# Ledger of designs, part 163: peptides against a protein of PDB entry 3T6J

Target 1, 375 residues: chain A of PDB entry 3T6J
Amino acid sequence: PIVESYIGFIESYRDPFGSRGEFEGFVAVVNKAMSAKFERLVASAEQLLKELPWPPTFEKDKFLTPDFTSLDVLTFAGSGIPAGINIPNYDDLRQTEGFKNVSLGNVLAVAYATQREKLTFLEEDDKDLYILWKGPSFDVQVGLHELLGHGSGKLFVQDEKGAFNFDQETVINPETGEQIQSWYRSGETWDSKFSTIASSYEECRAESVGLYLCLHPQVLEIFGFEGADAEDVIYVNWLNMVRAGLLALEFYTPEAFNWRQAHMQARFVILRVLLEAGEGLVTITPTTGSDGRPDARVRLDRSKIRSVGKPALERFLRRLQVLKSTGDVAGGRALYEGYATVTDAPPECFLTLRDTVLLRKESRKLIVQPNTRLE
Target 2, 372 residues: chain A of PDB entry 3T6J as posed
Amino acid sequence: PIVESYIGFIESYRDPFGSRGEFEGFVAVVNKAMSAKFERLVASAEQLLKELPWPPTFEKDKFLTPDFTSLDVLTFAGSGIPAGINIPNYDDLRQTEGFKNVSLGNVLAVAYREKLTFLEEDDKDLYILWKGPSFDVQVGLHALLGHGSGKLFVQDEKGAFNFDQETVINPETGEQIQSWYRSGETWDSKFSTIASSYEECRAESVGLYLCLHPQVLEIFGFEGADAEDVIYVNWLNMVRAGLLALEFYTPEAFNWRQAHMQARFVILRVLLEAGEGLVTITPTTGSDGRPDARVRLDRSKIRSVGKPALERFLRRLQVLKSTGDVAGGRALYEGYATVTDAPPECFLTLRDTVLLRKESRKLIVQPNTRLE

## One batch from the design tools (peptide; made by RFdiffusion4, then SolubleMPNN)

Design b2_p18_6_s3 (from b2_p18_6, 10 letters changed)
Fold by OpenDDE base, seed 1:
Structure b2_p18_6_s3 (fold): chain B 375 residues (1-375), chain A 18 residues (1-18)
Amino acid sequence: as target 1 above (375 residues)
Amino acid sequence: MTLTVTDGSYPAGPLVDP
């Protein structure tokens, strides 16, 4: 078997300022079969990057072909086990040296072993479909999230010598129609500049890329989905995201007005974006469970994903990228924190929904050390 | 950067304390 591992100060999710890495490590075995799908995605990555909703001037100047593998984790030492990883976390290295992507396949398998009766916040009509396609759709999402999410976009930088990595005279901000007015100075990084929102903001961007690009037929084909299956994968991927946005409320602390998990905050933001799009795309309805206690249902109108959802996400995703590229912290914070705000204002009443989420919370799943054998 | 599972069971890091 092909064994992969890493170790070191890697992820900064535990740092409130997103700067200090937590020491972690894993040992994993390559899943060759699943890796083949990601390899095909990598082969199409350069072309798919062009489908992202920002000008080429806001994309990396040179595409560096990354590695992408699916891994079955044997052991993981850290405070949390991810579903996917994109490393290194340094933008300069990603731009100059490249990066590697991994999907932790067996982690996903465990996470998605959900019993129908325990599946919360979905309509009954969606549950079977969700159970069927949750895993496959998430494989798509992980691939897109890591490779084309974290692996995309350019930071405008002025180096120590005063040189710019973009043409100040010709590059236009697509949101303002004006020349670029801000950039990263020497020594400034994404994390240092955006600080407390950097991790969640980036995860939101990456998740949004996943949702946006999963609509592309080529992506679905790469993962082996065509026809009705492809449409179901799309639907379940989007449904999973909006559901996750609701579940995310668990990780909000009202008393401190803060989020405790970057990815879940990101998913809530996406939910808010899609709710704002209106037109019946997403509906969250408080209900009463069979036990007589509060419950809720999330509905996603499949027919409006492309017509309503995609344009809304496109605009939002473009805005995220432009603000990121230009180092516009004020604009970025205003945008992101606006969507990340949790209130009890109608119609959603998110704080009330949070109580429902907590009430319906299932026990945390645990991964135990697996047995692996060669066949 | 990482992606955690969508149900929050395996966050890509510990919960951040205020």
Scores: peptide ipSAE 0.033, ipTM 0.702, DockQ to the pose 0.169
Fold by OpenDDE base, seed 3:
Structure b2_p18_6_s3 (fold): chain B 375 residues (1-375), chain A 18 residues (1-18)
Amino acid sequence: as target 1 above (375 residues)
Amino acid sequence: MTLTVTDGSYPAGPLVDP
């Protein structure tokens, strides 16, 4: 349809247990021109899913071709407005019935209107490149995040009749080398089992899929990038993620040891993974701003994205998926909360960096309902 | 499930965004 809408209890991000949906709704118009690249991505999705770093036994048994549309939002009622959406939020339905993806194009456009002088935490040499490619790189990230992030992976399930959706004798856990020892029982869901970490964990998985697959030449070709442009898009996408991981500290509450935003927590986790990879891939350096107050710089060595970054992300992403598929809450929580922990331990001193982030915080953007006209 | 921009505008977590 040219006009799309939804309304109801949809997203559970505001529920501490990730189960109860917030009431929200939107009305949007299809942007046909912007939808074309996402349609091409959908056409390649089945093949691209095979590039993800887990065995086919941990991927959906049958590929169901989803819809993917770019939308210009006319009205959005809720606690916030996203850049992209993947629905339904039920993995069982995604596996059996399919799903739909949308990119909120005009929301993305607003996000990219950043002035160079207000761009924090980047090296001066990266700012112009970042401004130039942030939009295009984020289009790639949104597409991958929704379609191949949220749209990927299998949950191992035993149904009410005792039947398994996987072969217990032949399927091997790639992390342990053993047979599958845990799964979702009847009535158990991703959200019900992983509860407090479910939303952020899933967002982290989806963001990681985006970073991982954006390295694939076919993905970049789909979005119209080749040669040096493709490499710049990759670089800026990864740079944006590590920067976002630093910015994420704004949404951490030290006194409560809690995160207030699932996506930002996810981005911090990814930053921690890439920092752990070492070898000079990512560096965060405290500095002094021109105003004499604390500042910081994030550096990403583009030459090490494939050699250092990709392998680190591959291992991490595989672990995320395996733990999700098997319903291993204990293992999943240990992994995720480990990377999500914010301390002031050296060398990063994240709590100190948080103070810097808060000091350099930009004013909150106001999203205003757009006008429409007949042309 | 959604994706938000780096400003964290959406979705809100269980706690109020600053």
Scores: peptide ipSAE 0.032, ipTM 0.705, DockQ to the pose 0.173
Fold by OpenDDE base, seed 5:
Structure b2_p18_6_s3 (fold): chain B 375 residues (1-375), chain A 18 residues (1-18)
Amino acid sequence: as target 1 above (375 residues)
Amino acid sequence: MTLTVTDGSYPAGPLVDP
């Protein structure tokens, strides 16, 4: 088997300021069959990058073909086990040297094990479809999230010699219609500038890229989905995201006004964006469970994904990228924290919903890492 | 950068509340 490993101070999710890496490592075996799908995605990446909702001037100048593999993890040491990884975590290196993507296939397989009777917050008519397509849709989401999410976008930089990596006279900010007014200076990084919101903001951008690009037929074809199956994969991917946004409330601490998990905060933000879009796209309805206790239902109108959801996500995703590229921390923080705010204001009453989420919380699964032996 | 599972069962690198 082909063995891959990494070890070092890699992920900064445990640092409140998003700067200090946690010591982490894994040993894994390459899953060749699943890797083939991601290789096809990589082959289409340059073309798919053009489908993202920002001008080419806000994209990397040169496409650097990355590696993307599916891995079966034998050992993972860290505070949490991810479903996918994009490395390195330095935008300057990703822009100049390239990057690598991995999907942790057997971790995903564990996550796919959902019992219908335990599936919370979905309408009954969605449960079977959700169970059927959760796995496949998540494979699509992971691939897009890592490769075209984390792997996309340009930071505007002035180097130590005063040179810019963009033309100040010709590059226009698509949100303002004006020339670029801010950028990263020498020694400034994404994490150093955006600090407390950097990790969650980037995860939100990557998740949004996944939702946005999964609507593209070519993406679905790469993963082997066509016709009605492709539409179901899209629907379940979006449904999974809005459900995750509700589940995210578990990781909010009201007393401290903070989020304890960057990805879940990101998913809540996406939920808020899609709720704001209105027009019946997403609805969250408090209900009473069969046990007589509070419950809730999330509904996504399939017919409004392209007409309402896509435009809303497009505008939001463009704003995320523009603010990131220009190093506009004030604007970025205002935008992101606005959507990340949790109150009990009607109609959603998110703090009340949080109580429901906590009440319906599933028991934490135990992940057992395998041993290998020769037979 | 990583992606955690969508159901929240396996959060990747959560902050520890005191």
Scores: peptide ipSAE 0.034, ipTM 0.707, DockQ to the pose 0.175
Fold by OpenDDE base, seed 2:
Structure b2_p18_6_s3 (fold): chain B 375 residues (1-375), chain A 18 residues (1-18)
Amino acid sequence: as target 1 above (375 residues)
Amino acid sequence: MTLTVTDGSYPAGPLVDP
């Protein structure tokens, strides 16, 4: 088998400032069958990048074809095992040297294991569909998240010699209609500049890219979904995200006004964006469970994903990218922290919902690392 | 950068201690 590994101070999620990496490593085996789907996605990446909701001037100048491989993890050392990885974690290197993507297939498989009777916060009519398509939809999401999420966008930089990697006279900020007024200086990085919000913000951008691009027919074709199946995969992917946004409340600490998990914070932000879109796209309804205790239901109107959801996400995602590209920390923080704020304000009453989420919390899954054998 | 699972049953990413 083909073996891949990495080791070092790589991911900075445990650093409050997003700069110091946690020591981690893995050894994994290539899953050739699953990798083929991601290879097809890579082959279409340059085209799909053009579908993202920002001007080409905010995208990488040159597409650098990355590797994308599905891996079965044999061993993983770290505080948590990801479902996917995009490396390096340096935007400048991603732009100039390229990047690699991996999907941790067997980690995803564990995540796919859901018992219907334990599936919380969904309408009964959605449960079977959700169970059926959760896995496939998440494969799509991982591919898009890593390759076209983390792998997209340009940072505007002025180098040590004073040269810009963009034309200051012609590049226009699509949000302001003005010339670019801020950028990264020599030595400034995404993490150093955006600090406390950098990790979660980037995850939010990547997740949003996944939701946005999964609507593209070519994406679903690449993954082998057609017709009604393709539409169901889209629906379940979006439904999974809005549900995740509710579940995310578990990882919020009201007393400290902070989030304990970057991805879950990101998913909550996306939920807030889609709720703000209104028009009945997303509804969270407090209910009473069969046990007489508080419960809740998340409803996503399938018919409004493209008409309401996509435009809302488009606007939000564009703003995320523009603020990232221009190094506008003040604007970025205002935007992101605004959506990341958890209050008990009506109509959602998120702090009250958090109590419900905690009440309905399932036992944490344990991933047991596998063994291999020769036959 | 990584992606974690969506249901929170397994974070699939490191937690930040408060």
Scores: peptide ipSAE 0.027, ipTM 0.695, DockQ to the pose 0.163; fails the geometry check

Design b2_p18_6_s4 (from b2_p18_6, 9 letters changed)
Fold by OpenDDE base, seed 5:
Structure b2_p18_6_s4 (fold): chain B 375 residues (1-375), chain A 18 residues (1-18)
Amino acid sequence: as target 1 above (375 residues)
Amino acid sequence: MAGVVTDGSLPVGPLVDP
């Protein structure tokens, strides 16, 4: 078997300032069969990057072909087991040296196991479809999230010698119509500048890239989906995201006005963006469960994903990227914290919904480490 | 960066300190 290991101070999710890495390590075996799908995605990455909703001047100048493998994890040491990984976490290194992507396949497989009777917050008509396509849609989302999410976008930098990695006279900010007014100076990084919002903001950008690009027929074809199956995968991927945005409320602490999980905060932000789009795209309806206690239902109108959802996400995703590229911390914080704010204001009443989410919380699953044997 | 797929029954990924 091909064995991969991963060890070091890598992920900063547990640092309130997003700067200090947690010591993490794993040992895994390469899943060759699943890796083949990601290899096809890598082969199309340069073309797919052009489909992202920002000017080429905000994308990397040179495409560096990354590695992407599916891994079956044998041992994992850390505070949490991810579904996928993009490394290194330094944007400068990703731009100059390249990056590696991995999908933790057997971790994903555990996450796919959902019992219909325990599936919360979905309409009955969506449950069977959701169960059927959750796994495949996750593969698509993780692949896009890592490769084209974390792997995309340029940071504007002035180096120690005063040279810029962009043309100050010709590059235009698509949001303002003006020349670039801010950038990263020598020694400044994404994490150092954006600090408390850096991790969640980047996860939100990556998740948004996944939703946006999963609408592209070529992506679905790479994963082996065509026709009605492709449309169902798209629908379930988007449905999963809006549901996740509701579930995210579990990870908000009202008393401290803070989020305890970066990815869940990101998913809540996306939910807010899609709710703001209006036009009946997303609806959250408080209900009463069979037990007589509060419940809720999330509805996504599949017919409005492309007409309403895509344009809303496009605008939002472009703003995220532009603010990231320019190092505009003030603008980025204002945008992101605005969508990440949890209040009890009508019509959504998110704090009330949080109580419902907590009430309907399922028991945490245990992940058991696998064993290997020589036969 | 580590992408996390979460369900209500299986929150996966690191938690930030309060």
Scores: peptide ipSAE 0.029, ipTM 0.710, DockQ to the pose 0.162; fails the geometry check
Fold by OpenDDE base, seed 4:
Structure b2_p18_6_s4 (fold): chain B 375 residues (1-375), chain A 18 residues (1-18)
Amino acid sequence: as target 1 above (375 residues)
Amino acid sequence: MAGVVTDGSLPVGPLVDP
């Protein structure tokens, strides 16, 4: 078997300031069959990057073909096991040296196991479809999230010698219509500048890329979905995201006004963006469960994903990227914290919904080290 | 960066239902 591993202080999710890496390491075996699917995505990556809602000047100057491998994890040392990874974490290195993507296939397989009777917050009519397509939609989302999410965008940098990695005279900020007015200086990084919001903000960008690009027929074709199946995969992917945004409330601590999980915060932000789009795209309805206790239902109008959802996400995703590229911490913080704020304001009453989410909370999954042998 | 599934810790990473 082909064995891959990495080790070190890599991910900063547990640092309140997003700067200090947590020690982690894994040993995994390459899943050749699944890796072949991601290689097809890599082959289309350069073209798909052009579909992202920012000018080429805000994208990497040169496409660096990444590696994308599906891995079956044998052992993982760390606080959490990822479904996917994009490394290195430094944007400058991603731009100049390239990056690697991995999907932790056996971790995903565990995550896909959902019992219908335990599936919360969905309409009854959506449950069977959700169960059927959750796995496939996740594969699509992870692939896009890592490769075209984390793997996309450019940071504008002024180096130690005062040279810019962009043309100050010709590059225009698409949000302002003006020349670029801010950038990263020497020694400044994404994490150092955006600090407390950096990890969650980047995850939000990556998740948003996944939702946005999963609408592209070429993406679905790469994963082997066409016709009605492709539309169902899209629907379930978006439905999963809006549901995840509700579930995310578990990871908010009202007393501290903070989030305990960057990805869940990101998903809540996306939910807020899609709710703000209005027009009946997303509806969260408090209900009463069969047990007589509070419950809720999330509804996504399939017919409005492209007409309402896509434009809303496009605008939001472009803003995320522009603010990231320009190092506009003030603007980025204002945008992101605005959507990440959890209040009990009508109509959503998110703090009340949080109580419902906690009430309906399922037991967390425990992942144990697998055994493998050569036969 | 990583999309993390819940393994008894916080679910992080790509859309894994906690």
Scores: peptide ipSAE 0.027, ipTM 0.727, DockQ to the pose 0.153; fails the geometry check
Fold by OpenDDE base, seed 1:
Structure b2_p18_6_s4 (fold): chain B 375 residues (1-375), chain A 18 residues (1-18)
Amino acid sequence: as target 1 above (375 residues)
Amino acid sequence: MAGVVTDGSLPVGPLVDP
């Protein structure tokens, strides 16, 4: 078996300022079969990057071919176990030296071991489909999230010598139609500028990339999905995201106006974007469970994913990227915090829904080291 | 960066209420 590991101060999710890494490590075995799908995704990455909703001037100048490997984790030492990883976390190194992606495949398998009767917030007619395709759809999402989410976009930088990594005269901000008016100065980083929202904002961008690009036929083909299966994978991926946005409310602390998990905040933001799109794309309906207690149902109209969802996500994702590239912290905060705000305003009444989410919360799962053998 | 999949039942870190 091929064994991979890493160790060090890597992820900064526990730092309120998004700067200091938590010491973590893992040991994993390469899943060759799953890795082959991600290798195909890597082979298409340069082309797929062009499908992202920003001008090439906002994308990396040079595509650096990364590695992408599916891993079965034997042990993970840290506060949280990810589904995927993109490293290094330094944007400058990603830009100049490249990066590596991994999918933690067996972590996903554990996450998806949800019994039908315990599957909350879905319509009954969606549950079987969701169970069937949650795993496969998430493989797609993780691949896109890591490779083309975290692996995409350019930061506009002025170096210590005053030189720009972009043409100030010709590069146009697609949102304003004007020349670029802000950038990162020497020593400024994504995390240093966007600080408290940096991690969640970036996760939101990466998740949005996943949803956006999963609509691309080539992506689905890479993962071996065609026809009705491909459409079901898309549907379940989007459904999973909107459901996750509802579940995210667990990780919001109303009293502190604080999010406790960056990815869940990101998913809530995406939910808000898709709700704002309207036209019956996403509906959250408070209900009463069979136990007589509050419940809710999330409905996603699959027929409106491309017509309503994609354009909404496109606009949002472009704004995320443009604001990131230009280092526009004020604009970025205004946008992101606006969508991340949790109120009890109708029609959604998110604070009330949060109570429902908490009421329906399942017991926390423990992931333990598996047994392994040579075959 | 790490993509964390959670349905509220996965360990996502110590900041999550138990």
Scores: peptide ipSAE 0.029, ipTM 0.710, DockQ to the pose 0.200; fails the geometry check
Fold by OpenDDE base, seed 3:
Structure b2_p18_6_s4 (fold): chain B 375 residues (1-375), chain A 18 residues (1-18)
Amino acid sequence: as target 1 above (375 residues)
Amino acid sequence: MAGVVTDGSLPVGPLVDP
């Protein structure tokens, strides 16, 4: 088997300022069969990047073909085990030197093991479909999230010599209609500028890319889905995201007005964006469970995904990218913290819903190091 | 950067309550 490993100060999720890496490491084995799907995605990446909702001037100048492999993790040492990884974490290096992607396939498999009777916040009619397609839809989401989420977009930079990596006279900000007025100066990075929101903001961008591009027939074809199956994969992927946005409330601390998990904050932000779109796309309904205690249901109107959801996500995702590219911390913070704010305002009453989420919380899963053998 | 899936049952991150 092909063994891969890494070790060092890599992910900064534990740093409140998003700068200092946590010491982590893993040992994994390459899953050749699953890697083949990601190789096909890589082969289409240059074309799919053009489908993202920002001008080419906000995308990388040159496509650099990355590696993408599926890994079965034997050992992982860190505060959490990811479903996928994109490295290095420096956007400047990603755009000039390239990057590597991995999917932690057996971690995903563990996440897919859901018992129907324990599946919270879904309509009964959606549960079987959700269980059936959660795994496949997640493979799609992780692939897009890593490769085309984290792997996309350009930072506008002025180097130490005063040279710009963009044409100041011709590049137009699509949100303002004006020339570019802000950029990263020498020594400034994504993390250094956006600080406390950097990690969650970037995860939100990557998750949004996944939802947006999973609507593209070519993406679904790469993963082996066509016709009705493809539509079901799309539906379940979006349904999973809006459900995750509700579940995310567990990781909000009202007393401190803070989030304890960057990815869950990102998913809540996406839920807020899709709720704001209106038109019956997403509905969260408080209910009473069979036990007589508070419950809730999330409904996603399948017929509104393309007509309502996609345009809303397009506008939001473009705005995320433009603010990131231009280093507009004030605008980026205003946008992101606006959607990340949790209140008890009607109609959603998110603080009340949080109590319901906590009440319906599932038991913590334990991930145990597997044993493997060569047969 | 890492994509982590948490359904509320998998504590991932520095400040996850036990």
Scores: peptide ipSAE 0.028, ipTM 0.712, DockQ to the pose 0.189

